# Peptides against a protein of PDB entry 4Y8H, part 23

Target 1, 222 residues: chain A of PDB entry 4Y8H
Amino acid sequence: TTIVGVKFNNGVVIAADTRSTQGPIVADKNCAKLHRISPKIWCAGAGTAADTEAVTQLIGSNIELHSLYTSREPRVVSALQMLKQHLFKYQGHIGAYLIVAGVDPTGSHLFSIHAHGSTDVGYYLSLGSGSLAAMAVLESHWKQDLTKEEAIKLASDAIQAGIWNDLGSGSNVDVCVMEIGKDAEYLRNYLTPNVREEKQKSYKFPRGTTAVLKESIVNICD

## One batch from the design tools (peptide; made by RFdiffusion4, then SolubleMPNN)

Design b1_p12_6_s3 (from b1_p12_6, 4 letters changed)
Fold by OpenDDE base, seed 4:
Structure b1_p12_6_s3 (fold): chain B 222 residues (1-222), chain A 12 residues (1-12)
Amino acid sequence: as target 1 above (222 residues)
Amino acid sequence: GSFPVTGGSGGL
């Protein structure tokens, strides 16, 4: 997996690759690694696919209840705290590594969470097996005061670095943009750089292509 | 079999 987050002038963008693996096997070529916690708070997940999805759904439900109880829009720091406390409780046995981002009445936010419940903050972040490939791009091209378009490009370029250089990453780029005063923009398959060309050969042969030279029917029942 | 993993976790 390669997941990234990038802050820009008026919001935050997160992005992910779309490969799922089981050891050396590609399990899914186009999985969704971006999850909605609330309308304006999204996360990207690395680690065990079921754990990333389940933990984000659980916290999303609790954030909705908290929002209703407080009569307030949900805050990114509330989601961060709930995720952190839950993951820490399970001592890293829930295999979720998350980039959490969003907009709320206090502004735009970007955080990361590890499976043991540690958290980081930054203007740009990467996680997953492709994180070093992504970080090389981020460190080279990140600047202060990014526009929305520059941040989307930077995040997409960082994910592509993971796609090309990390065995655990591949296929497509998904993006989610969270801008202050707007709805979240989820861009599923924003880039599809790995469309396979048509196969040069068909391996459909007519019946009888392989000649039967000898047949023997043996009854094994007494 | 291993659980489906969204790539490597990048965590140790």
Scores: peptide ipSAE 0.125, ipTM 0.760, DockQ to the pose 0.087; fails the geometry check
Fold by OpenDDE base, seed 5:
Structure b1_p12_6_s3 (fold): chain B 222 residues (1-222), chain A 12 residues (1-12)
Amino acid sequence: as target 1 above (222 residues)
Amino acid sequence: GSFPVTGGSGGL
């Protein structure tokens, strides 16, 4: 997996690759690693696919209840705290590594969470097996005061670095843009750089292409 | 059998 988050002047972008693996096997070529916690709070997940989805759905449900109870829009820091406390309780046994991002009445936010419940903050972040490939791009091209378009490009380029250089990453780039004062823009398969061309030849030969040269019947019953 | 993993864990 390669997941990234990038802050820009008026919001935050998260992006992910779309490969799921089971050891050396590609289990899914186009899995969704971006999850909605609330309308304006999204996360990208690395680690165990079921754990990332289940934990984000659980916190998403509790955030909705909390929002209704408080009559307030959900805050990214509330989601962060709930995720952190939940993951810490399970001592890293829930294999969820998350980049959590969003917009709320306090502004735009970008955080990461590790399975043991540690959290980081930054203007740009990467996680997953492709994180170093992504970070090489981020460190080379990140600047202050990115535009939305520059941040989408940077995030997409960082995911592509994972797609091309990390065995655990592949296929497509998914993006979610969370801009202050707007709805979240989920861009499923924003880039599809691995579309295979049509096969030039087929190995499906007509029946009878291989001639029978000799037949022998051997009795194997004594 | 190991569940599908969305690639390796965090920063190497």
Scores: peptide ipSAE 0.115, ipTM 0.759, DockQ to the pose 0.105; fails the geometry check
Fold by OpenDDE base, seed 2:
Structure b1_p12_6_s3 (fold): chain B 222 residues (1-222), chain A 12 residues (1-12)
Amino acid sequence: as target 1 above (222 residues)
Amino acid sequence: GSFPVTGGSGGL
């Protein structure tokens, strides 16, 4: 997996690749690694696919209840706190590594969470097996005061670095843009750089391509 | 068999 987050002047973008693996096997070529916690708070997940999905759904449900109870829009720091406390409780046995981002009444936020419940803050972050490939791009091209378009490009370039250089990453780039004062923009398959061309040859041969040299019928009831 | 791993910060 390669997941990234990048802050820009008026919001935050997160992005992910779409490969799921089972050891050396590609289990899914187009899995969704971006999860909605609330309308304006999204996360990207690395680690165990089921754990990343389940923990984000659980916290998403609890954030909705908390929002209704408090009569307040959900805050990214509330989601962060709930996620980290839950993950810490399970001592890293929930294999979720998350980049959590969003916009709320306090502004735009970008955090990371590790499976043991530690958290980081930054203007740009990467996680997953492709994180170093992504970080090489981020460290080379990140600057202060990015525009939305520059941040989307930077995030997508960082994910592509994972797609090309990390065995655990591949296929497509998913993006979610969370801009202050706007709805979240979820861009499923924002880039599809690995579309296979049409197969030039068929492996379907006519019956009889392999000659039957001998046939024998054996009765096994005697 | 390993569960589907999206790729973790822990080396997968």
Scores: peptide ipSAE 0.101, ipTM 0.749, DockQ to the pose 0.085; fails the geometry check
Fold by OpenDDE base, seed 3:
Structure b1_p12_6_s3 (fold): chain B 222 residues (1-222), chain A 12 residues (1-12)
Amino acid sequence: as target 1 above (222 residues)
Amino acid sequence: GSFPVTGGSGGL
């Protein structure tokens, strides 16, 4: 997995690759690693697919209830705190590594969470097996005061570095843009650089291509 | 350090 987050002048972008693996096997070529916690708070998940999805759904439900109870828009720091406390309670047994990002009445936010419940803050972040490939791009090209378009490009270039250089990453780039004063923009398959070409040959032969040389019926009941 | 491979689950 390669997941990234990048802050820009008026918001935050998260991005992910779309490969799922089971050991050496590609289990899914186009899985979704971006999860909605609330309308304006999204996360990217690395680690155990089921755990990343389940924990984000659980916290998403609790954030909705909290928002209704408080009559306030959800805050990214509230989601961060709930995720952190939940993951810490399970002592890293829930295999969720998350980049959490969003916009709220206090501004734009970008955080990471590890399975044991530690959290980091930054202007750009990467997680997963492709994180070093992504970070090489981020460290080389990140600047302060990025535009939306520059941040989307930087995030997508960082994910592509994971796609090309990490065995655990592959296929497509998904993006979610969270800009202050706008709805979240979920860009499923923003880039599809691995479309398979049409097969040059078919191995479908006419029936009878392999001749039947002998047939025998054997009764196996004595 | 090996990224935590969860054995048997779909790794992301």
Scores: peptide ipSAE 0.039, ipTM 0.711, DockQ to the pose 0.060; fails the geometry check

Design b1_p12_6_s4 (from b1_p12_6, 5 letters changed)
Fold by OpenDDE base, seed 3:
Structure b1_p12_6_s4 (fold): chain B 222 residues (1-222), chain A 12 residues (1-12)
Amino acid sequence: as target 1 above (222 residues)
Amino acid sequence: GSFPIGGGSGGL
């Protein structure tokens, strides 16, 4: 997996690759690694696919209840705190590694969470097996006061570095943009750089291509 | 540290 987050002048962008693996096997070529916690709070997940999905759904449900109870829009720091406390309770046995980002009445936010419940803050972050490939791009091209378009490009270039250089990453780039004063923009398959060309040959031969050399009928009743 | 190994549910 390669997941990234990048802050820009008026918001935050997160991005992910779309490969799922089972050891050396590509299990899914186009999985979704971006999860909605609330309308304006999204996360990207690395680690165990089931754990990333389940923990984000659980916290998403509790954030909705909290928002209704308080009559307030959800805050990214509330989601962060709920996630980290839950993960810490399970001592890293829930294999969720998350980049959490969003916009709320206090502004735009970007955080990371590890499975043991530690949290980091930054203007740009990467996680997963492709994180070093992504970070090489981020460290080379990040600057203060990025525009929305520059941040989307930087995030997508960082994910592509994972796609091309990390065995655990591949296929497509998904993006979610959270800008202050706007709805979140989820861009599923924002880039699809690995479309396979038409196969030059079919291995579906006509029936009878392999000759029958012998037939026998056996009664299996004693 | 080993990158998180996904169990039977698939790794990300």
Scores: peptide ipSAE 0.115, ipTM 0.733, DockQ to the pose 0.059; fails the geometry check
Fold by OpenDDE base, seed 4:
Structure b1_p12_6_s4 (fold): chain B 222 residues (1-222), chain A 12 residues (1-12)
Amino acid sequence: as target 1 above (222 residues)
Amino acid sequence: GSFPIGGGSGGL
């Protein structure tokens, strides 16, 4: 997996690749690694697919209840704290590594969370097996006061570095843009750089192409 | 194998 987050002048962008693996096997070529916690708070997940999805759904439900109870829009720091405390409780046995981002009444936020419950903050972040490939791009091209378009490009270029250089990453780029004063923009398959070419040959043959040389009918019922 | 920074083994 390669997941990234990038802050820009009026919001935050997260992006992910779309490969799922089981050891050396590609299990899914186009999985979704971006999850909605609330309308304006999204996360990207690395680690165990089931754990990333389950933990984000659980915290998403609790954030909705908290929002109703407080009569306030959800805050990114509330989601961060709930995720952190839950993951820490399970001592790294829940295999979720998350980039959490969003906009709320206090502004735009970008955080990361590890399975043992540690958290980081930054203007740009990367996680997963492709994180070093992504970070090489981020460190080379990140600047302060990015526009929305520059941040989307930078995030997409960082994910592509993972796609090309990390065995655990591949296929497509998914993006989610969270801008202050707007709805979140989820861009599924924003880039599809790995479309397979048409197969040179069809291996569908007419019935009877393989000759039957001998047939024997055995009655197995007495 | 050991996963790099922030990499969990297990599918993603």
Scores: peptide ipSAE 0.114, ipTM 0.699, DockQ to the pose 0.126; fails the geometry check
Fold by OpenDDE base, seed 2:
Structure b1_p12_6_s4 (fold): chain B 222 residues (1-222), chain A 12 residues (1-12)
Amino acid sequence: as target 1 above (222 residues)
Amino acid sequence: GSFPIGGGSGGL
């Protein structure tokens, strides 16, 4: 997995690759690693697919209840706190590594969470097996006061670095843009750089291509 | 690559 988050002047963008693996096997070429916690709070997940999805759904449900109870829009720091406390409770046995980002009445936020419940804050972050490939791009091209378009480009370039250089990453780039004063923009398959060309040949042969050399009927009851 | 501990879950 390669997941990234990048802050820009008026919001935050997160992005992910779309490969799922089972050891050396590509299990899914186009999995979704971006999860909605609330309308304006999204996360990207690395680690165990089931754990990343389940924990984000659980916290998403609890954030909705909290929002209704408090009559307030959900805050990214509330989601962060709930996620980290849950993950810490399970002592890293829930294999979720998350980049959590969003916009709320206090502004735009970007955090990371590790499976044992540690958290980081930054203007740009990467996680997953492709994180070093992504970080090489981020460290080379990140600047203060990025525009929305520059941040989307930077995030997508960082994910592509993972796609090309990390065995655990591949296929497509998904993006979610969370801008202050706007709805979240989920861009499923924002880039599809690995579309295979049409197969030139077919391995489907007519019946009889392999000759039957001999046939025998044997009675088993004798 | 770490096998996802859960038999049916893919690694990300």
Scores: peptide ipSAE 0.112, ipTM 0.743, DockQ to the pose 0.063; fails the geometry check
Fold by OpenDDE base, seed 5:
Structure b1_p12_6_s4 (fold): chain B 222 residues (1-222), chain A 12 residues (1-12)
Amino acid sequence: as target 1 above (222 residues)
Amino acid sequence: GSFPIGGGSGGL
């Protein structure tokens, strides 16, 4: 997996590749690694697919209940704290590595969470097996005061670095843009750089293409 | 630290 988050002048973007693996096998070529916690709070997940989905759904449900109870829009830091405490309780046995991002009444936020419940904050972050490939791009091209378009490009370029260089990453780029004062923009398959051309040849030959030259029946009963 | 080898449900 390659997942990234990038802050820009008026919001935050997260992006992910779309490969799922089972050891050396590509299990899914177009899995969704971006999850909605709330309308304006999204996360990207690396690690165990079921754990990333389950934990984000659990916290998403609890954040909705909390929002209704408090009559307040959900905050990214509330989601962060709930995720952190849950993951810490399970001592890293829940294999969820998350980039959590969003917009709320306090502004735009970008965090990462490791399976043991540690958290980081930054203007740009990467996680997963492709994180170093992504970080090489981020460190080379990140600047302050990014526009929305520059941040989407930077995030997508960083994911592509994972797609091309990390065996655990591949296929497509998914993006979610969370801009202050706007709805979240989920861009499923924002880039599809691995579309294969039509196969030039078929190995499906007509029946009888290989002639039977000889047949022999051998009795093997004693 | 061991890279999270995606468990039986698939690694991400």
Scores: peptide ipSAE 0.113, ipTM 0.741, DockQ to the pose 0.059; fails the geometry check

Design b1_p12_7_s1 (from b1_p12_7, 5 letters changed)
Fold by OpenDDE base, seed 3:
Structure b1_p12_7_s1 (fold): chain B 222 residues (1-222), chain A 12 residues (1-12)
Amino acid sequence: as target 1 above (222 residues)
Amino acid sequence: SLTGKLVQLPLP
């Protein structure tokens, strides 16, 4: 997996690859790794796919209840705190490694969370087996005061570095853009750089290609 | 097999 987050002048972008693996096997070529916690708070998940989905749904439900009780829009730091406390309670047995990003009444935010409940802050972050390939691109091309378009390009270029160089990453690029004062823009399959060409040969031979040498009908009496 | 869909982390 390759997941990234990049802050820009008026918001934050997260991106992910779409390969799911089971050991050496590609289990899913077009897996969704971007999860909605709330309308304006999204995360990207690495680790165990079931754990990343289940923990984000659990915290998403509790954030909705908290928003209703407080009559306030959800804050990214509230989601961060709930996620880290839950993960810490399970001492790393929940295999969720998350980049959490969003916009709220206090501004734009970008965080990472590890399975043991540690948290980091940055203007750009990467996680997963492709994180070093992604970070090489981020460290080379990140600058302060990125535009939305520059941040989407940088995030997608960093995911592509994982797609091309990491065995655990592949297929497509998914993007989610969270801009201050706008709805979140979820761009499923924003890039599809691995469309397979038509197979040069078909193994569907005409009926009768293999001659029948002998036929016998046997009554199986029990 | 207990191996759920693993989104591969870097091996330590």
Scores: peptide ipSAE 0.042, ipTM 0.642, DockQ to the pose 0.095
Fold by OpenDDE base, seed 5:
Structure b1_p12_7_s1 (fold): chain B 222 residues (1-222), chain A 12 residues (1-12)
Amino acid sequence: as target 1 above (222 residues)
Amino acid sequence: SLTGKLVQLPLP
């Protein structure tokens, strides 16, 4: 997995690759690793896919209840705290590594969470097996005051570094853009750089392509 | 059956 988050001048972008693996096997070529916690709070998940999905749905449900109870829009820091406390309670046994991002009445936010419940803050973050490949791109091209378009490009270039260089990453780039004062823009398969060309040859040979070299009839009755 | 697709992160 390669997941990234990048802050820009008026919001935050997260991006992910779309490969799921089971050991050496590509289990899914086009899995979704971007999860909605609330309308304007999204996360990218690495680690155990079931755990990333389940924990984000659980916190998403509790954030909705909290929002209704308080009559307030959900805050990214509330989601962060709830995720952190939940993951810490399970001492890293819930294999969720998350980049959590969003916009709320307090502004734009970008955080990471590790399975043991530690959290980081930054203007750009990467997680997953492709995180070093992504970080090499981020460290080379990140600047202050990124535009939306520059941030989408930087995030997608960082995911592509994972796609090309990390065995655990592959296929497509998914993006979610959360800009202040706008709805979240979920760009499923924003880039599809691994579309296979049409097969030039068929491996279906006509009957009789392989000649019978020898035939023997054995009577099995005495 | 919740077949948890393991996204294997080779941790360095």
Scores: peptide ipSAE 0.063, ipTM 0.633, DockQ to the pose 0.075
Fold by OpenDDE base, seed 1:
Structure b1_p12_7_s1 (fold): chain B 222 residues (1-222), chain A 12 residues (1-12)
Amino acid sequence: as target 1 above (222 residues)
Amino acid sequence: SLTGKLVQLPLP
């Protein structure tokens, strides 16, 4: 997995690759690693796919209840705190590694969370097996005061570094853009750089292509 | 056993 987050002038972008694996096997070539916690708070997940999905759904549900109870829009820091406390309680046994990002009434936010409940803050972050490949791109090209378009490009270039160089990463780039004062823009398969060329020929032969050379019927009943 | 477990990064 390669997941990234990048802050820009008026918001935050997260991106992910779309490969899921089971050891040496590609289990899914086009899985979704971007999860919605709330309309304007999204996360990217690495680690155990079931754990990333389940924990984000659980916190998403509790954030919705909290929002209704407080009559307030959900805050990224509330989601961060709920996630980290939950993960810490399970002492790393929930294999979720998350980049959590969003916009709320306090501004734009970008955080990471590890399975043991530690959290980091940054203007750009990467996690997963492709994180070093992604970070090489981020460290080379990140600047202060990125535009939305520059941040999307930087995030997608960082994910592509994972796709091309990390065995655990592959296929496509998914993007989610969270801009202040706008709805979240989920760009499923924003890039599809691994589309295979159409097969020139079919190995689906006509029926009867294989001739019957010999037939024998044997009665096995007495 | 990783049998049946979908993983998005190598687990140690």
Scores: peptide ipSAE 0.048, ipTM 0.601, DockQ to the pose 0.075
Fold by OpenDDE base, seed 4:
Structure b1_p12_7_s1 (fold): chain B 222 residues (1-222), chain A 12 residues (1-12)
Amino acid sequence: as target 1 above (222 residues)
Amino acid sequence: SLTGKLVQLPLP
């Protein structure tokens, strides 16, 4: 997985690759790693896919209840606190590594959370097996006061670095943009750089291309 | 479809 977050002048963008793996197996070529906690608070997940989805849904539900109870729009720091306390309670056994971002009445926010419940703050962040590939791009090209378009480009370039260089990352780039005063813009498959070209040849051969040398039917039931 | 497939993503 490669997940990133980038702050820009009026908001925050998160992005993710779309490869899911089970050991050496590509389990899903186009999985969704961006999760909605609330309308304006989104999370990118690395680690155990089920845990990232389940924990973000649980906290999303609790954030909705908290928002209703307080008559306030949910805050990113509230989601962060709920996530980290939940993850800490489970001592890293919930394999969720998260980039949490959003906009709320206090502004735009970008955080990361590790499975043991530690949290970080930054203007740009990367997590997952592709995090170093992504961070190389981020460190090379990040600047203060990014525009929305520059931040989307930077985030997508960082995810592509993971797609091209990390075995655990691949296929497509998903993006979510959270801008102050706007609805969140979820850009599923924002980039699809790995569409398989049409095969130049068919490898379907007629029956008899390979001769059957021997056939035996064995009854395995006594 | 949000299929919570138990997929382990390698971390650094």
Scores: peptide ipSAE 0.039, ipTM 0.599, DockQ to the pose 0.058

Design b1_p12_7_s2 (from b1_p12_7, 6 letters changed)
Fold by OpenDDE base, seed 5:
Structure b1_p12_7_s2 (fold): chain B 222 residues (1-222), chain A 12 residues (1-12)
Amino acid sequence: as target 1 above (222 residues)
Amino acid sequence: SLTGRLVVLPLP
């Protein structure tokens, strides 16, 4: 997995690759690793796919209840705290590594969470097996005061570094853009750089392509 | 389908 988050001047972008693996096997070529916690709070998940999905749904449900109870829009820091406390309680046994991002009445936010419940803050972050490949791109091209378009490009270039260089990453780039004062833009398959070309040859041979070299009839009745 | 989809989620 390669997941990234990048802050820009008026919001935050997260991006992910779309490969799921089972050891050396590609289990899914186009899995979704971007999860909605609330309309304006999204996360990218690395680690155990079931755990990332389940924990984000659980916190998403509790954030909705909290929002209704308080009559307030959900805050990214509330989601962060709930995720952190939940993951810490399970001492890293819930294999969720998350980049949590969003916009709320307090502004735009970008955080990471590790399975043991530690959290980081930054203007750009990467997680997953492709995180070093992504970080090489981020460290090379990140600047302050990124535009939305520059941040989407930087995030997508960082995911592509994972797609090309990390065995655990592949296929497509998914993006979610959360800009202050706008709806969240979920760009499923924003880039599809691994579309397979049409097969030039058929592997269906006509009958009789392989000659019978020898035939033997054995009577199995005495 | 591997086709790209744009989903805009409305603000609550």
Scores: peptide ipSAE 0.012, ipTM 0.406, DockQ to the pose 0.023; fails the geometry check
Fold by OpenDDE base, seed 3:
Structure b1_p12_7_s2 (fold): chain B 222 residues (1-222), chain A 12 residues (1-12)
Amino acid sequence: as target 1 above (222 residues)
Amino acid sequence: SLTGRLVVLPLP
């Protein structure tokens, strides 16, 4: 997996690859690794796919209830705190490694969470097996005061570095853009750089390619 | 070209 987050002047972008693996096997070529916690708070997940999905749904449900009780829009720091307390309770046995990002009435935010419940803050972050390939791009091209378009490009270039160089990453780039004062923009398959060409050969031979040497009709009814 | 499905999620 390769997941990234990048802050820009008026919001935050997260991106992910779309490969799922089971050891050396590609289990899914086009899985979704971007999860909605609330309308304006999204996360990218690495580690155990079932754990990343289940923990984000659980916290998403509790954030909705909390928003209703408080009559307030959800805050990214509230989602962060709920996620870290849940993960810490399970002492790293829930294999969720998350980049959590969003916009709220206090501004734009970008955090990471590890399975043991530690949290980090940054203007750009990467996680997963492709994180070093992604970070090489981020460290080379990140600058202060990025535009939305520059941040989407930087995030997608960082995911592509994982797609091309990490065995655990592949296929497509998914993007989610969270801009202050706008709805979240989820771009499923923003880039599809690995469309397979038509196969040069078919294993569908004409009937009669293999000669019939013997035929027998046997009654199998008593 | 963006070939992906764009989903704009409204605020609740």
Scores: peptide ipSAE 0.018, ipTM 0.470, DockQ to the pose 0.025
Fold by OpenDDE base, seed 2:
Structure b1_p12_7_s2 (fold): chain B 222 residues (1-222), chain A 12 residues (1-12)
Amino acid sequence: as target 1 above (222 residues)
Amino acid sequence: SLTGRLVVLPLP
């Protein structure tokens, strides 16, 4: 997995690759790793796919209830706190590594969470097995005061670095843009750089293509 | 598929 988050002048973008694995096996070529916590708060998940999905759904439900109870729009820091406390309670046994981002009445936010409940803050972040490949791109090209378009490009370039260089990452780039004063823009399969060409030949041959040269029957029973 | 893994870096 390669997941990234990048802050820009008026919001935050997150992006992810779309490969799911089972050891050396590609389990899904086009899985969704971007999860909606609330309309304007999204996260990207790495680790155990079921845990990332389940924990984000659980916190999403509780954030909705909290929003209704408080008569306030959900805050990214509330989602962060709920996620980290939940993960800490389970002592890293919930294998969720998250980049949490969003916009709320206090502004734009970008955080990361590890499975043991530690959290970080930054202007750009990467997680997953492709995180070093992504971070090499981020460290090389990140600057202050990015535009929306520059941030989307930087995030997608960082995900592509994971797609090309990390065995655990692959297929497509998903993007979610959260801009202040706008609805979240979820761009499923924003880039599809790994579309396979049509197979030129079939391995289905007519019966008898392999000639039987000789047969022998050997009695192996006494 | 949710039955797979979204691979993370090995812990040191």
Scores: peptide ipSAE 0.031, ipTM 0.483, DockQ to the pose 0.104
Fold by OpenDDE base, seed 4:
Structure b1_p12_7_s2 (fold): chain B 222 residues (1-222), chain A 12 residues (1-12)
Amino acid sequence: as target 1 above (222 residues)
Amino acid sequence: SLTGRLVVLPLP
């Protein structure tokens, strides 16, 4: 997995690749790693896919209840606190590594959370097996006061670095943009750089191309 | 070209 977050002048963008793996196997070529906690608070997940989905749904539900109870829009720091306390409670056994981002009445926010419940703050962040590939791009091209378009490009370039260089990352780039005063823009398959070309040849051969040398029918039931 | 599906979610 490669997940990134980038702050820009009026908001925050998160992005992810779309490969899911089971050991050496590509389990899903186009999984969704961006999760909605609330309308304006989104999370990118690395680690155990089921845990990232489940924990974000649980906290999303609790954030909705909290918002209703307080009559206030959800805050990213509230989601962060709920996530980290939950993850800490389970001592890293919930395999969720999260980039949490959003906009709220206090502004735009970008955080990361590790499975043991530690949290980080930054203007740009990367997590997952592709995080170093992504970070190389981020460190090379990040600047203060990014525009929305520059931040989307930077985030997508960082995810592509993971797609091309990390075995655990691949296929497509998903993006979610959270801008102050706007609705969140979830861009599913923002980039699809790995569309398989049509095969030049068919490898379907007529029956009889390979001769059957021997056939035996064995009854396995006594 | 942006080939992605855009989903816009409103603020609560």
Scores: peptide ipSAE 0.010, ipTM 0.408, DockQ to the pose 0.025; fails the geometry check

